# Designs tried in a protein design run: peptides against a protein of PDB entry 5FRP. Part 84

Target 1, 225 residues: chain A of PDB entry 5FRP
Amino acid sequence: VEWTESIPQIIATREDISKELNQALAKTFIDSDPRVRRTSVMIFNKVPVTEIWKNITNKAIYTSLLHLAREKHKEVRELCINTMAKFYSNSLNEIERTYQNKEIWEIIDTIPSTLYNLYYINDLNINEQVDSVIFEYLLPFEPDNDKRVHRLLTVLSHFDKKAFTSFFAFNARQIKISFAISKYIDFSKFLNNQESMSSSQGPIVMNKYNQTLQWLASGLSDSTK

## One batch from the design tools (peptide; made by RFdiffusion4, then SolubleMPNN)

Design b2_p17_2_s4 (from b2_p17_2, 8 letters changed)
Fold by OpenDDE base, seed 5:
Structure b2_p17_2_s4 (fold): chain B 225 residues (1-225), chain A 17 residues (1-17)
Amino acid sequence: as target 1 above (225 residues)
Amino acid sequence: EIEEFLKKEEEELKKLE
């Protein structure tokens, strides 16, 4: 733990990290102690993206980071998902594609596919987190149409077949959620009118309102779990 | 799994129309 906690400062202060230090750091991502794995993931949050790309040259570190997205330890997994999505976005914005960094980019370009493949775990907490990091980091709001389209094409260009299937499926789910929210609002307005509630449609709309709430609630994770 | 999930979700949404 303590050794790994010193690494962010070392990376931030040194222009060149030895091969031995990179090899030692790679081992911390697969350490049996979740605290060591957590601290290792935090390096990507504490160190500027430019310094990470400059100083972390061991491919196994980046590959190991991506594997932690499926970590059994909830806190480490959640931290990793946020970290890798943010790191991907920062890398796209700040890191030029060169011949020297090509092999690291080949790994980083798989982050979108790695994230969209988490939907197949069928866990509501993971799904909500993936939805969140997609909106915040992967496909953020961009008012410039050309930049927005370019980002979308970049994200999609490295998808596997499963990631494409998830992308279309969960986009369709978002449209469905939006529709259900619209219906919830309409039913709520109808039920707020006493004349409408006393009509022959009152019981029908009340039933649809309850079904809409149940459907919306079934798509939400239990925040207590 | 996802296709079956989507099908179920479509059937449930049609009940809300």
Scores: peptide ipSAE 0.020, ipTM 0.640, DockQ to the pose 0.375
Fold by OpenDDE base, seed 1:
Structure b2_p17_2_s4 (fold): chain B 225 residues (1-225), chain A 17 residues (1-17)
Amino acid sequence: as target 1 above (225 residues)
Amino acid sequence: EIEEFLKKEEEELKKLE
């Protein structure tokens, strides 16, 4: 733990990290102690993306970071998902594609596919987190149409068949959620009208309102779990 | 799995129409 906690300062103070230090760091991502793995993931949050790309040259570190997205330890997994999505976005914005960094980019370009593949776990907490990082980091709001389309094409260009299926499923779910929210609003407006509530339709709309709420709630994780 | 999830959600949404 303590050694791994010192790594952000070492990366910030040194222009060149030895091969031996990269090999030692790679071992911390597969350590049996979740605290060591957590601290290793935090390096990507504490160090600027440009300094990570300069100093972390061992491919195994990036591969190991991506593997932690499927870790059983909830805290480390959640931290890893946020970290890898943010790191992907920052890399696209700040790191040029060169011949020298091509092999690291081949790993980083799999981050979107790695994240979309988490939907197959069928866990509501994971799904909500993946939804959040997609909107924040993978496909952020971009007012420039050409930049938005270019980002979308970049994300899609490295998808496997499973990631494409998840992507279409995600978009279909968003349309469905939007429809359910629209129905919730319409039913709420009807129920707020006293004449409408006293009509023969009042009980029918109240039932549909409750069904809509139950459907919307079923897509949300229990915040207590 | 995802196709079954989508199909189930589509059936539940049709009940709200």
Scores: peptide ipSAE 0.020, ipTM 0.639, DockQ to the pose 0.438
Fold by OpenDDE base, seed 2:
Structure b2_p17_2_s4 (fold): chain B 225 residues (1-225), chain A 17 residues (1-17)
Amino acid sequence: as target 1 above (225 residues)
Amino acid sequence: EIEEFLKKEEEELKKLE
């Protein structure tokens, strides 16, 4: 723990980190103590993205970071998912693609697939977290249409088959949620009208309203198989 | 599985139409 906690300061103060230090750091991502693994993930949050790319040259560190997305320890997994999504976004914004960093980019470009593949775990908490990091970091709101399309194409360009299937399922779910919200609003308006409530349709619309609420409550959470 | 889920959701949404 203590040694790993010193790494952010070492990276921030040194222009060149030895191969041996990178090898030692790589071992901390697979440590049996979840506190060591957590501290290792936190390096990517505490150190500027430019300094990470400059000083962390061991590919095994990046590969190990991505592997922690399926970590058994909940806190480490949740931290890792947020960290890798943010790191991907920051890397796209701040790191130029060069010949020297090509091999690290080949790993980082798999982050979107790694995240979209988490939907296949069919865990509600994981799905909610993946939804969150997609909207915050992978496909953030961008008012510039060209930038938005370019980001989307960048994310999609490295998808595996499973990530594509998950992406289309996610988009289909969003359309369905939008439809259900529209129906909820329509049913709510109908039920707020006294004449409509007294009609023969009143009980039918009340039933559909309750079903819509139940679907929205369950679908925001359980929409993963 | 996501595909089976999507089918089940479509069946439930059709009841809301």
Scores: peptide ipSAE 0.018, ipTM 0.613, DockQ to the pose 0.311
Fold by OpenDDE base, seed 4:
Structure b2_p17_2_s4 (fold): chain B 225 residues (1-225), chain A 17 residues (1-17)
Amino acid sequence: as target 1 above (225 residues)
Amino acid sequence: EIEEFLKKEEEELKKLE
């Protein structure tokens, strides 16, 4: 733990991180202690993306980061998913593609596919987190259409077949959620009108309202679990 | 799994129509 906690400062202060340090850091991502793994993931959050790319040259570190997306330890997994999505976005924005960094980019370019493949775990908490990081980091709101399309094409260009299927499923789910929210709003407006509520349709709309709420709620993880 | 999930969601959404 303590050694790994020192790494962000070492990376920030040293221009040349030894091969040995990279090898030692790679081992911390697979450490049996989840605190060590957590601290290792936090390096990608604490150190500027440019310094990470400059100093972390061992491919195994990046590969190991991606593997932690399926970590059994919830906190480490959640941190990893957020971290890799953010790191991907920051890398796209700040890191040029060069001959020297090509092999790291080949790994980083799989982050979107890695994230979309998490939907196959069929865990509501993971699904919500993946939804969140997609909107925040992978496919953020971009008012410039050309930039938005370019980002979308970049994300899709490295998808495996499963990630494409998941992407289409995600988009279909979003349309369905949007429809259900629209219906929820319509039913809420209807029920807020006393004349409408007292009508013969009142009980029918109340039932549909409750069903809509149940459907919306069923797609949400229990924050208590 | 995802296709089965989507199918179930479609059946539930049809009940909201």
Scores: peptide ipSAE 0.021, ipTM 0.646, DockQ to the pose 0.397

Design b2_p17_3_s1 (from b2_p17_3, 9 letters changed)
Fold by OpenDDE base, seed 4:
Structure b2_p17_3_s1 (fold): chain B 225 residues (1-225), chain A 17 residues (1-17)
Amino acid sequence: as target 1 above (225 residues)
Amino acid sequence: SSEFKELVKKVEEELKK
């Protein structure tokens, strides 16, 4: 009975410690020293996503992380952009959407829009970095078409108008290519299966395959110009 | 995790400098 009574106190103490820690971390993200900000961002990079979601409950920390994407200090900004993109991807893959974490998800779901809005800064280095993280983390190559479409829809569903414009300007073509490549792979697998080639669907698949190849060829030719 | 605690400690140490 005495042990049971101590559990709430321990939980309360842990919650209190957690609250204090979150408050302290919130301050570090807005510290005047870039080294402190860098170290703060690194927490999101090094700590497993599940533990971040469990231990970092202060919304201000996540908001501050997103703001650092436009930070003046180059090293911190670059780290932040990579970190937030990776964190977004890991969160989508590993964190379930619950009622308790809804408010944090509302912030995290804005990461794609935040990144695409960086194109309006018109900085070549930033643009290259954004392109890189989009390809690596936001819209990675996914052989499963359903998963790929779902990811794309998830990313687009939270875009503001500016993000949509940037998306169509910079990355829409790359996404289309990735889809086409995935279809190409599927068709190639189908064609390698002799049983499938002899089926009534064989000619239909071949036609689609040829169309995909033509589309890919045309897309590649435009990218070289 | 131990890693989270360590990183938090590092951040705290940097804040004290």
Scores: peptide ipSAE 0.136, ipTM 0.764, DockQ to the pose 0.013
Fold by OpenDDE base, seed 2:
Structure b2_p17_3_s1 (fold): chain B 225 residues (1-225), chain A 17 residues (1-17)
Amino acid sequence: as target 1 above (225 residues)
Amino acid sequence: SSEFKELVKKVEEELKK
């Protein structure tokens, strides 16, 4: 009985440690020393994605990570761009979307848009890096057409207008857009027929996909003019 | 994980510098 009473205290202590750690990390991402910022980014590179999601619960850390994509320090920026792209891909592959992690996913889902918006900086080195991470992590080669389309739709569904424009300008030629659209339609039909669409999130997802389709259609029309 | 703790410790050490 005595050991059971200690468990809540241990759990509380662990939670407290976790909170303190998160607070400390949040500060390191905005530290004036680029070495500190670099080390902070490296956490996302070296620690398994599942452990990151488990232990880093402060939203500000994820937001700060994304902001480092526009870091003035070149080395930190480059590291951040690679790290966030990889982290995004790993998260899509390994992390389930739950009610508890919804707020973090809302941030992570903006990574593609964040990356594509870097094209507007009009820096050759940045452009090359963005191209690299897109092909390596965001839209990797996938022989399964359904999986490829699903990934593409996931990436596009959270684009802002600027990101979408960049997508068409830089990457649309490499992606068989027409094929993607066709598969999207088929996929949408398939999803609509599944009972899982009765969930409260179903309509939201469908709405996002529909918006993506509209953007794709608009982009195709503009590219043909 | 032990690895996560180690990295955090490294960050803390850099902050103390």
Scores: peptide ipSAE 0.128, ipTM 0.757, DockQ to the pose 0.014
Fold by OpenDDE base, seed 3:
Structure b2_p17_3_s1 (fold): chain B 225 residues (1-225), chain A 17 residues (1-17)
Amino acid sequence: as target 1 above (225 residues)
Amino acid sequence: SSEFKELVKKVEEELKK
């Protein structure tokens, strides 16, 4: 009977430790020493994405990670840009969207916009790095057309106006806009045929699609003027 | 994971410096 009474305390202790660890990590990301910040970013690079999502539950950590993309220290900034892009891609591939992780996904979904907004800094080195991570992690080569279109839609669906403008300015030449539009149409047809799926996810995907189309239409109208 | 705990420990050690 005595050992059973100790189990709740042990569990509580573990939860407390987890909370303490998250609080400690949150502080390290905003530490004045660039070495500490670098080490903090490296956690996201070295630890499997599934373990990160499981163990890092403090939203402030993710927000701080994204903020480091604009920090003054070059080494930390460069590491952060690569890390967040990779983390985004891995998350899309390996992490399911659930009710429990919704708030974290809301932050992670801003990574594409965060990266594209870096073009406005007008720094050649940053631009080159952003180009690199876009092709490597955000919009990687995908032979499957449906998967490619889905990824593109996912990336674009969370763009702010500035990111969208930047996308057309820098990457529209590489992503044949015409091809993208054609695939969007195909995807739309596909989604319409699958609307028979009574799943709660259908309307969400459709909403994101419609938002993306609206943005594309707006962007095309501005480019033709 | 053991790897995560190790990395956290390293970060903590750097903070104590």
Scores: peptide ipSAE 0.126, ipTM 0.753, DockQ to the pose 0.014
Fold by OpenDDE base, seed 5:
Structure b2_p17_3_s1 (fold): chain B 225 residues (1-225), chain A 17 residues (1-17)
Amino acid sequence: as target 1 above (225 residues)
Amino acid sequence: SSEFKELVKKVEEELKK
């Protein structure tokens, strides 16, 4: 009976500790010392993605991480760009989308847009880095066509207009129209198969697909002008 | 995780500097 009474206190203590830790971390991401910011970013590199999602519950931390992609300190910025791209990829691969983590996913889903928007800074070094992380983490080589298409659609589905424009401007040179079309076809097949399996996700995926197609069509038209 | 806690501590230590 005594241990049962201690459980709420332990839970409360753990929650309190977690809250305190999150608050402390939130401060470190915005610290004036680049070394502190760097160390903060490194948490995302050193800690498994599953543990990050479990322990970092303060949305501000994720928002701050994304913000560091545009910070003045080159080393921290570069680290952040790599970190957030990797974190995005790992999250897609390892973290299930649930109701509880929806709010965090809403932030994480903006990482592709955040990265592609860096092209507008018009810095060659940044551009090269963004290209690198796109290739390595956002749109990595995947031999499975369905997985490749799914990843691409996932990335594109959360693009803002600027990111989409950047995508076409920079990656359209790398992504042959044929590849996009091929992915479209594959996606269509995927959707047809998924619609048959899940009535609830089908419309959502279809909507995302249609949006992606519209964006692709628009981007192709702009690139041909 | 212990690693997470350690990293947080390190960050905190850097903040106190």
Scores: peptide ipSAE 0.134, ipTM 0.760, DockQ to the pose 0.014

Design b2_p17_3_s3 (from b2_p17_3, 8 letters changed)
Fold by OpenDDE base, seed 3:
Structure b2_p17_3_s3 (fold): chain B 225 residues (1-225), chain A 17 residues (1-17)
Amino acid sequence: as target 1 above (225 residues)
Amino acid sequence: SEEFKKLLEEVEKLEEE
């Protein structure tokens, strides 16, 4: 009987700890000391995404994380940009959208727009970092066409006008290249299958393959200029 | 996770300093 009475206290203690943690973290993200802010951001980097979503339920923490992307302190800003991009990608891959986490997802879904808007700061270091995280986390290489398209649409679905403009200016070509490469791979597989080549689709695929190669060749030549 | 707890402890220590 005594152990049964201890369980509610333990559960209550855990809930209290969770609440206290969220309150503490909300404060640390806006702390005047950049070291404290940095450590706060590192939690999102080192802790598995599933544990973050489970334990960090205060909306203000996520909002504060996004604000740090424009932090004046270079180290904190750079860490934040990398962290939020990675966190976005991991969330898309591992976290289901539920009614309970809807409010958090509304914030997380703005990460792509937040990142693309950083181009308007007109800082070369920031631009390079944004390019890097977009390639690595937001729009990573995906050989599956359906998954790639779905990811792209997901990223674009919450863009503001400025983000769209930046997207077309900086990354539209890269995305097109990735799609072309994917098609190239598919065509190559098709061409390696003799049964497929003998089909009525053979000439059509060959034509598309050649067009893709020409496009890729032209795109690569322009980048070396 | 143990890592999460350690990070939290580190954050708490920084707040107390």
Scores: peptide ipSAE 0.031, ipTM 0.681, DockQ to the pose 0.013
Fold by OpenDDE base, seed 4:
Structure b2_p17_3_s3 (fold): chain B 225 residues (1-225), chain A 17 residues (1-17)
Amino acid sequence: as target 1 above (225 residues)
Amino acid sequence: SEEFKKLLEEVEKLEEE
């Protein structure tokens, strides 16, 4: 209540307003009322990522956002999980890494680990949600191999031990399949090029192609059992 | 953004309730 009353008076300097807003928002993320927490999370969901990074400078807010992924209130938790995953993806796509935002990036870079650690809760609904956001936001389908690999490496680069374990348990196979498919496509393109087939690399590529096909076939068969 | 401000206002209103 006191915070709302102070906002109109402090509009004097943009920097001061920003500080006050950050302080207020930091409180709302830890408010006892789940509606308040929900609304706080929605800021990250509705506001453009560039504006979030510009206006939210208090690292505690970002930390609090990540903590809400494990909160008791189901709706807020679910919203938070979706929001942080989306925010992570958007940040990777739109926010440059600078010296000034380094501290925030250090927090944001832990989002993948935070999400993968949710598998240890052993809740089916949470697991499904985590799976969903991983494929939608963290490791989305990317036809460009370089971009896909870069994204994967970025995601993995900040994993803790538990996150790695979860990654291998739940997603490693899917990622391998994705990479194999990508290779398959590349090989197919290569094989369709007559000039490439006539090269000394032709037989080597063909061999790798066959290996990839065999691997894919075996993987698909196991998934159907 | 205007949207950001509106959301903050909503959060503030909820805290007052």
Scores: peptide ipSAE 0.031, ipTM 0.689, DockQ to the pose 0.013; fails the geometry check
Fold by OpenDDE base, seed 2:
Structure b2_p17_3_s3 (fold): chain B 225 residues (1-225), chain A 17 residues (1-17)
Amino acid sequence: as target 1 above (225 residues)
Amino acid sequence: SEEFKKLLEEVEKLEEE
């Protein structure tokens, strides 16, 4: 009986903590001091994604996080870009889409577009950072073809026109290379299996393997010009 | 809030690590 009475208090305390946190963070993300903004971003970087989704329910906080990608302060901007990309990836992997979190997901789903739109700033350092986070967090190397395609489709499904243009200009080639590498690995595994090579599919796989190698070789040569 | 300050302090400590 005593533990049952403590549950509402614990829930209430958590709700109170969540409310206070949301109110505080909403202010700190727009604070005039870059150090305060930096610390706010670090919360999203260091706290587990599941705890963030549970405790931060104010949409304005997430929107403010995304806006910091265009922050004038270089350190805050760089941290924000890395943080939002990582947070996006972790959210896709660990957070289920529910009715309750739908509105937050609508914001989070814009992270890929937000990142790809940074290419229009035409800053070399920003471009390099965006490239880095795309390959590390948004479109990481995935040997499973179904998972890789699903991730790609998820990222592309919320693109605006500008993001699509940037995607094709900067990353389309690298994505194709990653797909080719994945196929190469699969073919190599198949070729190393003697039982598979003796099958009717052996010659077909060998042909595809050779085509993939040739494509990879040609792509690598063009990147060196 | 005191709890938010504690969280900020923890985050700052993690940054120094």
Scores: peptide ipSAE 0.027, ipTM 0.679, DockQ to the pose 0.013
Fold by OpenDDE base, seed 5:
Structure b2_p17_3_s3 (fold): chain B 225 residues (1-225), chain A 17 residues (1-17)
Amino acid sequence: as target 1 above (225 residues)
Amino acid sequence: SEEFKKLLEEVEKLEEE
């Protein structure tokens, strides 16, 4: 009976410790020393996403992370941009949406919009970095068409007007290329199947294949210019 | 995780500095 009474106290203590840790971390994200802020961001980079979601429950920490994308300190900003993009991707892949984590997801779902809004800063280095993280983490190459479309729709579903404008201006072409490549692969697989080639669908698919190749060739040539 | 704790400790040390 005495052991059972100590368990709630231990759990309460753990909750208290967790609260204290969250409070401390919330302060470090807004610390005046960029080294402290950098180290804080590194937590999101080094700790598994599942552990982050479990242990970091203060929504202010996530909000602060997103704000660092516009940090004046270059190193912290660059780290933050990479970290938040990666964290977004990992969260989509590994974290389920529940009632309990809804408030955190509402913040995390704004990461794509936050990143695309960085294009309005009109900084070449920032633009290049945003391009890189978009193709690496936000909209990675996915051979499965359904998964790829689902990811795209998820990313776009929380865009503000400015993010949509930036998306169409900077990345729409690259996304089209990715889709075209996927179609090309599918057509190639179809064409490699002799039975499929002999079917009534063969000539139709071949025509679409050729059109796709021509489109890809034109797009790739433009990207090299 | 142990890694999470280590990172927190590192952050705390930097704040005390």
Scores: peptide ipSAE 0.033, ipTM 0.694, DockQ to the pose 0.013

